Peptides against a protein of PDB entry 6UG1. Designs and how they scored, part 47

Target 1, 304 residues: chain A of PDB entry 6UG1
Amino acid sequence: SNEERKRRKYFHMLYLVCLMVHGFIRNEWINSKRLSRKLSNLVPEKVFELLHPQKDEELPLRSTRKLLDGLKKCMELWQKHWKITKKYDNVGLYMRTWKEIEMSANNKRKFKTLKRSDFLRAVSKGHGDPDISVQGFVAMLRACNVNARLIMSCQPPDFTNMKIDTSLNGNNAYKDMVKYPIFWCEVWDKFSKKWITVDPVNLKTIEQVRLHSKLAPKGVACCERNMLRYVIAYDRKYGCRDVTRRYAQWMNSKVRKRRITKDDFGEKWFRKVITALHHRKRTKIDDYEDQYFFQRDESEGIPD
Target 2, 301 residues: chain A of PDB entry 6UG1 as posed
Amino acid sequence: SNEERKRRKYFHMLYLVCLMVHGFIRNEWINSKRLSRKLSNLVPEKVFELLHPQKDEELPLRSTRKLLDGLKKCMELWQKHWKITKKYDNEGLYMRTWKEIEMSANNKRKFKTLKRSDFLRAVSKGHGDPDISVQGFVAMLRACNVNARLIMSCQPPDFTNMKIDTSLNAYKDMVKYPIFWCEVWDKFSKKWITVDPVNLKTIEQVRLHSKLAPKGVACCERNMLRYVIAYDRKYGCRDVTRRYAQWMNSKVRKRRITKDDFGEKWFRKVITALHHRKRTKIDDYEDQYFFRRDESEGIPD

## One batch from the design tools (peptide; made by RFdiffusion4, then SolubleMPNN)

Design b1_p12_5_s4 (from b1_p12_5, 6 letters changed)
Fold by OpenDDE base, seed 3:
Structure b1_p12_5_s4 (fold): chain B 304 residues (1-304), chain A 12 residues (1-12)
Amino acid sequence: as target 1 above (304 residues)
Amino acid sequence: KLEEIARRLVEY
């Protein structure tokens, strides 16, 4: 019905705000001075120097290569620190079906909210789910004065799916779900004027995204619980930015149709949400990023 | 608070 379509759109918007605020809160927690002091001790001086290379005036690419090597070594150090990767409780922050939402509304499941103290302890001990691990990795880089962002792929229920029952294929459902991350890191490369993408936990990869990312979900089974639609960046100064354009190869042709921003009302609404979560002034880094997004929109073109 | 912010943002 038209009513059910409106209900699903409304619930998608509500759920999206809750996810975006969750990302904001986790970004505040990883700025803990107590955590920063502990995590800085995990990074040897030689690795710190690689994270802060001198500018090579002859070949700026040499400085970028040092930074990339430093980030690789930081991923290796993080793997040594992290002792226990817990499975997600149920589906974690991956996408729920409409049926699962209806069933969960009837079940008074005590959602055990992780407290700030428990999070800080989990990161310090190296014990937690993959999301806590990625968030801790961002905290370690920030402890080393690296301009690292927490990235969150927000997975609200698909308001464009009007099916009553979406049977998910039961076999390997968890493996397919966790094949691609929900949280990752970006690091500002001051030499190339670009964001470097870092997945320290899931794919254990570093990439300089041009047209597509390895972190973008591919295949039907993986996309059932992980649709790339809302990739939100949280920086160390409490900036909040939509960076979906970086990771979406087909933003205009495919991704936009699955976003609340497909219409003018949804675009204005989503801009209000971003503005409410953005607690810093604009910088030259934002100018370089917006220029990159503009070039990506021009290169994709308008879908025929 | 978050749910209230969320409701307010969805109602506008």
Scores: peptide ipSAE 0.026, ipTM 0.726, DockQ to the pose 0.109
Fold by OpenDDE base, seed 2:
Structure b1_p12_5_s4 (fold): chain B 304 residues (1-304), chain A 12 residues (1-12)
Amino acid sequence: as target 1 above (304 residues)
Amino acid sequence: KLEEIARRLVEY
């Protein structure tokens, strides 16, 4: 019905706000001074120097290579720190079906909230799910004075799916779900004027994304619970930015159709949500990023 | 119900 379409759109919007607020809160928690002091001790001086290379005036690429090597070594150090990777309870922050949402609405199960103290303890001990691990990795880089962003791929239910039954086939569901991350890191490269993508936990990869990312879900089974639609960046200064354009090869042709921003009302609403979560002034880094997004929009073109 | 789901999602 038209009413069910409106209900699903509204619920998608509400769910998206809750996910974006969750990302904001986790981004605040990883700025903990107590955690920062502990995590900085995991990074040897030699690795710290690689994270902060001098500018090579002859070949700026050499400085970028040092930064990339430093980030690789940080990923290795993080793997040594992290002792226990827990499985997600149920589907974690991956996308739920409409049926699962309806069933969950009927079940009065008490959810156990992870408190800030428990999160900080989990990161400090190296015990937690992959999301906590990524968030802790961002905290470690921030402890080393690296301009690292927490990235969250927000997975609200698909309001474009109007099927009554949206049940997923169960057997490989978890493996396919966790094939691609929900959380990752970006690091500012001051030499190339670009964000470097870092997945320290899932794919264990570092990318300089141009047109596509390895972190973008591929294949039907993986996309059932992980649809690239809302990739939100949270920086150390409480900035909040939509960085979906970086990771979406087909933003205009495919991704936009599955976003609330497909219409002017949704665009204006989503901008209000971003603005409410954006707690810093604009910087030259935002100018370089917006220029890159503009070039990506021009290069994709307008879908026919 | 929806607010409770929303709270539960922020609390996850």
Scores: peptide ipSAE 0.024, ipTM 0.713, DockQ to the pose 0.607
Fold by OpenDDE base, seed 1:
Structure b1_p12_5_s4 (fold): chain B 304 residues (1-304), chain A 12 residues (1-12)
Amino acid sequence: as target 1 above (304 residues)
Amino acid sequence: KLEEIARRLVEY
């Protein structure tokens, strides 16, 4: 019905805001001075120097290579720190079906909200789910004065799915759900003027995204609970930016059709949400990023 | 507060 379409659109918008606010709160917790002091001690001086290479005036690529090596060593150090990876409770922050949402509304399950103190303890001990682990890795890089941002792939229910029953016929193996991350890191490369993508926990990869990312979900089973639509970046200065364009190969042809921003009303609304969560002034880094997104939009073209 | 902010952001 038209009413069910409106209801699903509204609920998608509400759910998306709740997810984006969750990312904002986790980003504030990462900025804990107490946590920063503890995590900086995990990084030896030699690794710190690699994270802060001098500018090579002859070949700037040498400086980028040192930074990449430093980030690789930080991932290895993080794996040594992290002792216990907990499974997600149910589906974590992966995408729920409409049926699961309706069933959850009837079952007033007291969601145990993780407190800030419990999060800081979890990161400090190296005990938690993959999201807590990634968030702690971003905290460690920030403790080393690296311009690292938290990335969140927001998974609101699919408002374009108008099926009455959206139950997944099979228990999609937990493995298929968690094949791709919901949270990862980006690091600013001041030499190449680009963001470096870092997944320290799931795929354990570092990439310089050109046309596609390894972190973009591929295959039907993986996309059922992880649909790339809203990739939000949270920086240490409480900046909030939509970086979906980096990770979406087919932003215009495929991804836009599944976003609230498919129409002018949704675009204006989503811009208000981003603006409400963006607490810093524009910088030259934002200019370089917007230029990259523009070039990616031109290169994709308009779908026929 | 967050739910109220969320509700307000969806209604506007």
Scores: peptide ipSAE 0.026, ipTM 0.727, DockQ to the pose 0.111
Fold by OpenDDE base, seed 5:
Structure b1_p12_5_s4 (fold): chain B 304 residues (1-304), chain A 12 residues (1-12)
Amino acid sequence: as target 1 above (304 residues)
Amino acid sequence: KLEEIARRLVEY
């Protein structure tokens, strides 16, 4: 019905705001001074120097290579620190079906909120789910004065799915769900004027994304609980930016159709949500990023 | 309200 379409759209919007606020809160927690002091001790001076290379005036690419090597060594150090990767409780922050949402609304389960103190302890011990691990990795880079962003792929329920029964056949293995991450890191390269993508936990990869990322979900089974629609970046200065364009090869032709921003009302609403979560002034880094997104939109073209 | 709703939704 038209009413059910409106209901699903509204619930998607509410759920999206809640996910984006969660990302904001986690981004604040990883700025903890106590955690920063502890995590900086994991990074030896030689690795710190690689994270902060001098500008090579002859070949700026040499400076980028040092930064990439520093980030690789930080990933190796993080793997040594992290002792226990817990499975997600149920589906974690992956996408729920409409049936799962309806069934959960009837069950007043006492949810155990992870408190800030419990999060800081989990990161400090190296015990937690993959999301806590990624968030801790971003905290370690920030402790080393690296301009690292927390990236969150927000997975609200699919308001474009109008099926009555949206139950997934029980064979959607936990393995297919977790094949691609929900959280990752970006690091600013001041030499190339680009964001470097870092997945320290899932794929254990570093990318300089041009047209597509390895972090973009591929295949039907993986996309059922992880649809690339809202990739939100949270920086150390409480900036909030939509970076979906970096990771979406087909933003205009495919991804936009599954976003609330497919219409003018949704675009204006989503811009208000981003603005409410963006607590810093614009910088020259934002100008370089917007220029890159513009070039990516022109290169994709307008869908016929 | 939104933060409390956000906490409850992330507790899922």
Scores: peptide ipSAE 0.028, ipTM 0.727, DockQ to the pose 0.428; fails the geometry check

Design b1_p12_6_s1 (from b1_p12_6, 4 letters changed)
Fold by OpenDDE base, seed 1:
Structure b1_p12_6_s1 (fold): chain B 304 residues (1-304), chain A 12 residues (1-12)
Amino acid sequence: as target 1 above (304 residues)
Amino acid sequence: SLLDEIEKILRL
């Protein structure tokens, strides 16, 4: 019905806000001074120097290569620190079906919310789910004075899916779900004036995204619980930015149709949500990023 | 409006 379409749209909006607020809160927890002091001790001086290379005036690419090598070594150090990767409880922050949402409303299960103290202990011990691990990695880079931001792929239920029953049946459902991450890292390269993408936990990859990312879900089974629609960046100064354009090859043709921002009302609403979570002034880094997004929109063109 | 409710949630 038209009413059920409105209900699903409104529930998607509410769920998206809750996810974006969750990302904001986790980003605040990453900025813990106590955690920072502990995690800085994991990074040797030689690796710290690679993270902070001198500007090569002859060939700035040499400085970028040192930064990339430093980030690779940080991923290796992080793997040594992380002792236990816990499986997600149920589906974690991956996308739920409409049926799962309705069934969860009937089940008054007390969701155990992870407290800040428990999170800080988990990161400090190297025990937790992949999301906690990625968040801890961002904390370690920030402890080394790296301009690292937490990236969250927000997975609200698909308001464009009007099917009553979307039962995800399959023995491999968990494997397909976790094939691509929900959380990752970006690091600012001051030499190339670009963000570097870092997945320290899932794919264990570093990339300089041009047209497509390895982190973008591919294939029907993976996209059932992980649709790239809302990739939100949280920086060390409590900035909040939509960076979906970086990871979406087909933003205009495919991704926009699955976003609340497909219409003017949804665009205005989503801008208010971003503005409410953006607690810093604009910087020259934002100008370089917006220029990159503009160039990506021009290069994709308008879908026929 | 739903917007006002969401703005209220975002301000909490």
Scores: peptide ipSAE 0.024, ipTM 0.695, DockQ to the pose 0.075
Fold by OpenDDE base, seed 2:
Structure b1_p12_6_s1 (fold): chain B 304 residues (1-304), chain A 12 residues (1-12)
Amino acid sequence: as target 1 above (304 residues)
Amino acid sequence: SLLDEIEKILRL
């Protein structure tokens, strides 16, 4: 019905705000000074120097290569620190079906909330789910004075799916679900004027995204619980930015149709949500990023 | 807390 369409759209909006606020709060938690002091000790001086290369005036690419090598070594150090990767409870922050939402609304289960103290202890011990691990990795880079962003791929229920039963087949569902991350890292490369994408936990990859990312879910099964629609960046200064354009090859043709921002009302609403979570002034880094997004929009074109 | 409510909503 039209009413059910409105209900699903509204619930999607509410769920999206809750996810974005969750990302904001986790981004605050990883700025913990106590955690920072502990995590900085994981990075030896030689790796710190690679993270902070001098500008090569002859070939700026050499400086970028040092940074990339430093980030690789940080991923290796992080793997040594991380002792226990827990499975997600149920589906974690991956996308739920409408049926799962309806069934869960009926189940008044007391969900155990992870407190800030428990999170900080989990990261410090190296015990937790992949999301906690990624968040801890961002904290380690920030502890080394790296301009690292926490990236969150927000997975609200698909308001464009009007099917009643969206039962997903159980066993293969977890492997396909966790094939691509929900959280990752971006690092600012001051030499190339670009964000470097870092997945320290899942794919264990570093990339300089041009047209497509390895972190973008591919295939029907993987996209059932991980649809790239709202990739939100949280920086160390409490900036909040939509960076979906970086990771979406087909932003205009495909991704936009699955976003609340498909219409003017949704665009204005989503802009208000971003603005409410954006707690810093604009910087030249934002200008370079917006220029890159503009070029990506022009290069994709408007779908016919 | 707001976190508890958000996590409740997210776990719904």
Scores: peptide ipSAE 0.025, ipTM 0.703, DockQ to the pose 0.827
Fold by OpenDDE base, seed 5:
Structure b1_p12_6_s1 (fold): chain B 304 residues (1-304), chain A 12 residues (1-12)
Amino acid sequence: as target 1 above (304 residues)
Amino acid sequence: SLLDEIEKILRL
């Protein structure tokens, strides 16, 4: 019905705000001074120096290569620190079906919330799910004075899916779900004036995204619970930015159709949500990023 | 807390 379409749209909006606020709060937690002191001790001086290379005046690319090598070594150090990767409870922050939402609304389950103290202990011990692990990795880089962002791929239920039965059947459903991450890292490269993408946990990859990312979900089964629609970046200064354009090849032709921002009302609403979560002044880094997004929009073109 | 409410909504 038209009413059910409206209900799903509004529920998607509410769920998206809740996810974005969750990312904001986790971004505050990883700024913990106590955690920072503990995690900085995981990084040897030689690796710290690679994270902070001098500007090579002859070839700035040499400085970028040192930073990339430092980030690779940080991923290796993080794997040594992380002892226990827990499975997600149910689907974690991956996308739920409408049927799963309806069935859960009837269940008065007492959910245990993860407290800040429990999170800090989990990161410190190296025990937790992949999301906690990625968040801890961002905390370690920030402890080393690296300009690292927490990236969250927000997975609200698909308001464009009007099917009644949205049950997902299959023995490999969990494996397909976790094939691509929900959380990752970006690091600012001051030499190339670009964000470097780092997945320390899932794909264990470092990318300089031009047109395509390995972190973008591919294939029907993987996209059932992980649709790239809202990739939100949280920086160390409590900035909040939509960085979906970096990871979406087909932002205008495909991704926009599945976003609340497909219409003017949704665009204005989503800008208000971003503005409410953005607690810093604009910087030259934002100018370089917006210029890159503009060039990517021009290169994709307007879908016919 | 806002977290508890959000986690309650996210686990629905």
Scores: peptide ipSAE 0.025, ipTM 0.700, DockQ to the pose 0.842
Fold by OpenDDE base, seed 3:
Structure b1_p12_6_s1 (fold): chain B 304 residues (1-304), chain A 12 residues (1-12)
Amino acid sequence: as target 1 above (304 residues)
Amino acid sequence: SLLDEIEKILRL
């Protein structure tokens, strides 16, 4: 019905706000001064120097290569620190079906909310789910004075899916779900004027995204619970930015149709949500990023 | 509407 379509749209919007606020709160928690002091001790001086290379005036690419090597070594150090990777409880922050949402409303499962103290303890011990691990990695880079962002791929239920979800094939569902991350890291390269993408936990990859990312879900089974629609960046100064354009090859032709921003009303609403979560002034880094997004929109073109 | 309620929450 038209009413059901409206209900699913509104529920998607509410769920999206809750996810974006969750990302904001986790970004505050990883700025803990106590955690920062503990995590800085994981990074040797030689690795710290690679994270902060001098500007090579002859070849700026040499400075970028040092930074990339430093980030690789930080990823290796993080693997040594992290002792226990827990499975997600149920589906974690991956996308739920409409049927699962309706059934969960009837199940009074007291979701035990993770407290800030428990999160800080989990990161400090190296015990937790992949999301806690990525968030802790961002905290370690920030402890080394690296301009690292927490990235969250927000997975609200698909308001464009009006079908009753048939049973997802059970046995491989978890493996297919976790094949691609929900949380990752970006690091500002001051030499190339670009964000470097870092997945320290899932794919264990570092990339300089040009047209497509390895972190973008591919294949039907992987896209059932991980649909690239809302990639939100949280920086160390409590900035909040939509960075979906970086990771979406087909932003205009495919991704936009599955976003609340498909219409003018949804675009204006989503801008209000971003503005409410953006607690810093604009910087030259934002100018370079917006220029990159503009070039990516021009290169994709307008879908016919 | 639920949207108006969400907008009210975002104005807090």
Scores: peptide ipSAE 0.026, ipTM 0.697, DockQ to the pose 0.063

Design b1_p12_6_s2 (from b1_p12_6, 5 letters changed)
Fold by OpenDDE base, seed 1:
Structure b1_p12_6_s2 (fold): chain B 304 residues (1-304), chain A 12 residues (1-12)
Amino acid sequence: as target 1 above (304 residues)
Amino acid sequence: SLLEKIEEILNL
């Protein structure tokens, strides 16, 4: 019905705000001075120097290569620190079906909310789910004065799915769900004027995204609970930016149709959400990023 | 506050 379409759109919007606020709160928690002091001790001086290379005036690419090597060593150090990767309780922050949402409303299950103190303890001990692990890795890089962003792929229920029953039947449902991350890291390369993508936990990869990312979900089974639609970046200065364009190869042709921003009302609404969560002034880094997104929109073109 | 901003966004 038209009423069910409106209801699903509204619930998608509410759920998206809750997810984006969750990302904001986790980004505040990883800025903990107590946590920063603990995590800086995990990074030896030689690795710190690689994270902060001098500018090579002859070949700036040499400086980028040192930074990439430093980030690789930080991933290795993080693997040594992280002792226990817990499975998600149920589906974690992956996408729920409409049926699961309706059933959850009937189940008065007290969701155990993780407290800030418990999060900081989990990161410090190296015990937690993959999301806590990624968030802790971002905290470690920030503790080393690296301009690292927390990235969150927000998974609100699909308001474009009007099916009544969206039962996800399959023995491998969890494996397919966790094949791609929900949280990852970006690091600013001051030499190339680009963001470097880092997945320290899931795919254990570092990439300089040009046209496509390894972190973008591929295949039907993976996309059932992880649909690339809202990739939100949270920086150390409480900036909030939509970086979906970096990871979406087909932003205009495919991704936009699954976003609230498909119409002018949804675009204006989503801009208000971003503005509410963006607590810093614009910088030259934002100018370079917006220029990159513009070039990506021009290169994709308008879908026929 | 952040909550006030969320309430303002949800009342749209």
Scores: peptide ipSAE 0.033, ipTM 0.728, DockQ to the pose 0.092
Fold by OpenDDE base, seed 5:
Structure b1_p12_6_s2 (fold): chain B 304 residues (1-304), chain A 12 residues (1-12)
Amino acid sequence: as target 1 above (304 residues)
Amino acid sequence: SLLEKIEEILNL
């Protein structure tokens, strides 16, 4: 019905706000001074020096190469720190079906909220799910004075799916779900004036995204619970930015159709949500990023 | 807490 379409759209909007606020709060928690002091001790001086190379005036690429090597070594150090990767409870922050939402509304499961103290302990011990591990990795880089962002791929239910029953095929569902991350890291390269993408936990990759990312879900089964629609960046100064354009190859032709921002009402609403979560002044880094997004929109063109 | 409410909504 038209009413059910409206209900699903409004529920998607509410769920998206809740996800974005969750990312904001986790970003605040990883700024803990107590955690920072503990995690800085994991990084040897030689690795710290690689994270902070001098500017090579002749060849800035040499400085970027040192930073990339430092980030690789930080990923290796993080793997040694992390002792226990827990499975997600149910589907974690991956996308739920409409049927799962309706069934869960009837079943008041006692969800045990992870408190700030429990999160800080989990990161400090190296015991937790992949999301906690990525968040802890961002905290370690921030402890080394690296300009690292927490990235969250928000997975609200698909309001464009009007099917009543989307039974997901059961057998490989978890493996396909966790094939691509929900959380990752970005690091500012001051030499190239670009964000470097880092997945320290899932794919264990470092990339300089130009046209496409390895972190973008591919294939029907992987996209059932992980649709690239709302990739939100949280920085150390409580900035909040939509960075979906970086990771979406086909933003205009495919991704926009699955976002609340497909219409003017949704665009204005989503801008209000971003503005409410953005607690810093604009910087030259934001100008370079917006220029990159503009160039990516021009290069994609208007879908025929 | 706000977190508990968010996680309750996320665990819907």
Scores: peptide ipSAE 0.031, ipTM 0.743, DockQ to the pose 0.802
Fold by OpenDDE base, seed 3:
Structure b1_p12_6_s2 (fold): chain B 304 residues (1-304), chain A 12 residues (1-12)
Amino acid sequence: as target 1 above (304 residues)
Amino acid sequence: SLLEKIEEILNL
């Protein structure tokens, strides 16, 4: 019905705000000074020097290569630190079906909310789910004075899906779900004036994204619970930015149709949500990023 | 906390 379409749109909006605020709070928690002091001790001096190379005036690419090598070594150090990767409880922050949402509203299962103290303990011990692990990795890089962002792919229920039942095929559902991450890292390269993408936990990859990312879900089964729509970046100074354009090859033709921002009302509303979560002034880094997004938008073209 | 309220709303 038209009413059910409205209900699903409003529920998607509420769910999206909740996810974006969750990312904001986790980004605050990883700024813990106590955690920072512990995690800085995991990074030896030689790796710290690679994270902070001098600018090569002849070939700035040499400085970028040192930074990339430093980030690779940080991923290896992080794997040694992380002892226990827990499975997600149910589907974690992956996308729920409308049926699962309706059924869960009836189940008073008191999910035990992870407190800040428990999160900091989990990261310090190296025990937790993949999201906690990625968040801890961002905290380690920040402890080394690296300009690292927490990235969150927000998975609100698909308001464009009007089917009542989306039976997900059971046996491989978890493996297909976790094939691509929900959380990852970006690191500012001051030499190339670009963000470097780092997935330290899932795909264990470092990318300089041009047109497409390996982190973008591919295939029907993987896209059932992970649809690239709202990729939000949280920086160390409590900046909040929509970075979906980096990871979406087909932003205009495909991704926009699945976002609340498909219409002017949704665009204005979503801009208000971003503004409410953005607690810093604009910087030259934001100018370079916006220029990159503009070039990516022009290169895709307007869908016919 | 706001997280607790969100997790409750999300039934996470």
Scores: peptide ipSAE 0.031, ipTM 0.745, DockQ to the pose 0.625
Fold by OpenDDE base, seed 2:
Structure b1_p12_6_s2 (fold): chain B 304 residues (1-304), chain A 12 residues (1-12)
Amino acid sequence: as target 1 above (304 residues)
Amino acid sequence: SLLEKIEEILNL
């Protein structure tokens, strides 16, 4: 019905805000000074120097290569620190079906929220789910004075899916679900004027995204619980930015149709949400990023 | 508060 369409749209909006607020809170927690002091000790001086290379005036690419090597070594150090990767409780922050939401509403199960103290302990011990691990990795880079962002791929229920019964096949569902991350890292490369994408936990990859990312879900099964729609960046200064354009090859043709921002009302609403979570002034880094997004929009063109 | 901002954004 038209009513159910409206209900699903509004529930999607509410769920999206809750996810974005969750990302904001986790981004605050990883700025913990106590955690920072502990995690900085994991990074030896030689790796710190690679994270902070001098500008090579002859070939700026050499400086980028040093940074990339430093990030690789940090990823290796993080693997040594991280002792226990827990499975997600149920589907974690991956996308739920409408049926699962309805069933969950009937099941008055008190979700135990992870407290800040428990999170900080989990990161410090190297015990937790993949999301906690990624968040801890961002905290380690920030402890080394790296301009690292926490990236969250927000997975609200698909309001464009009007099917009542979306029974997902159970057993292979977890492997396909966790094939691509929900959280990852971006690091600012001051030499190339670009964000470097780092997945320290899932794919264990570093990339300089041009047209598409390795972190973008591919295949029907993987996209059932992980649809690239709302990739939100949280920086160390409590900036909040939509960076979906970086990771979406087909932003205009495909991704936009599944976003609340498909219409003017939804765009204005989503802009209000971003603005409410964005607690810093604009910087030249934002200008370079917006220019890159503009060029990507022009290069994709308008869908026919 | 953050809650008040969320309420405002949601038109609750």
Scores: peptide ipSAE 0.032, ipTM 0.724, DockQ to the pose 0.096

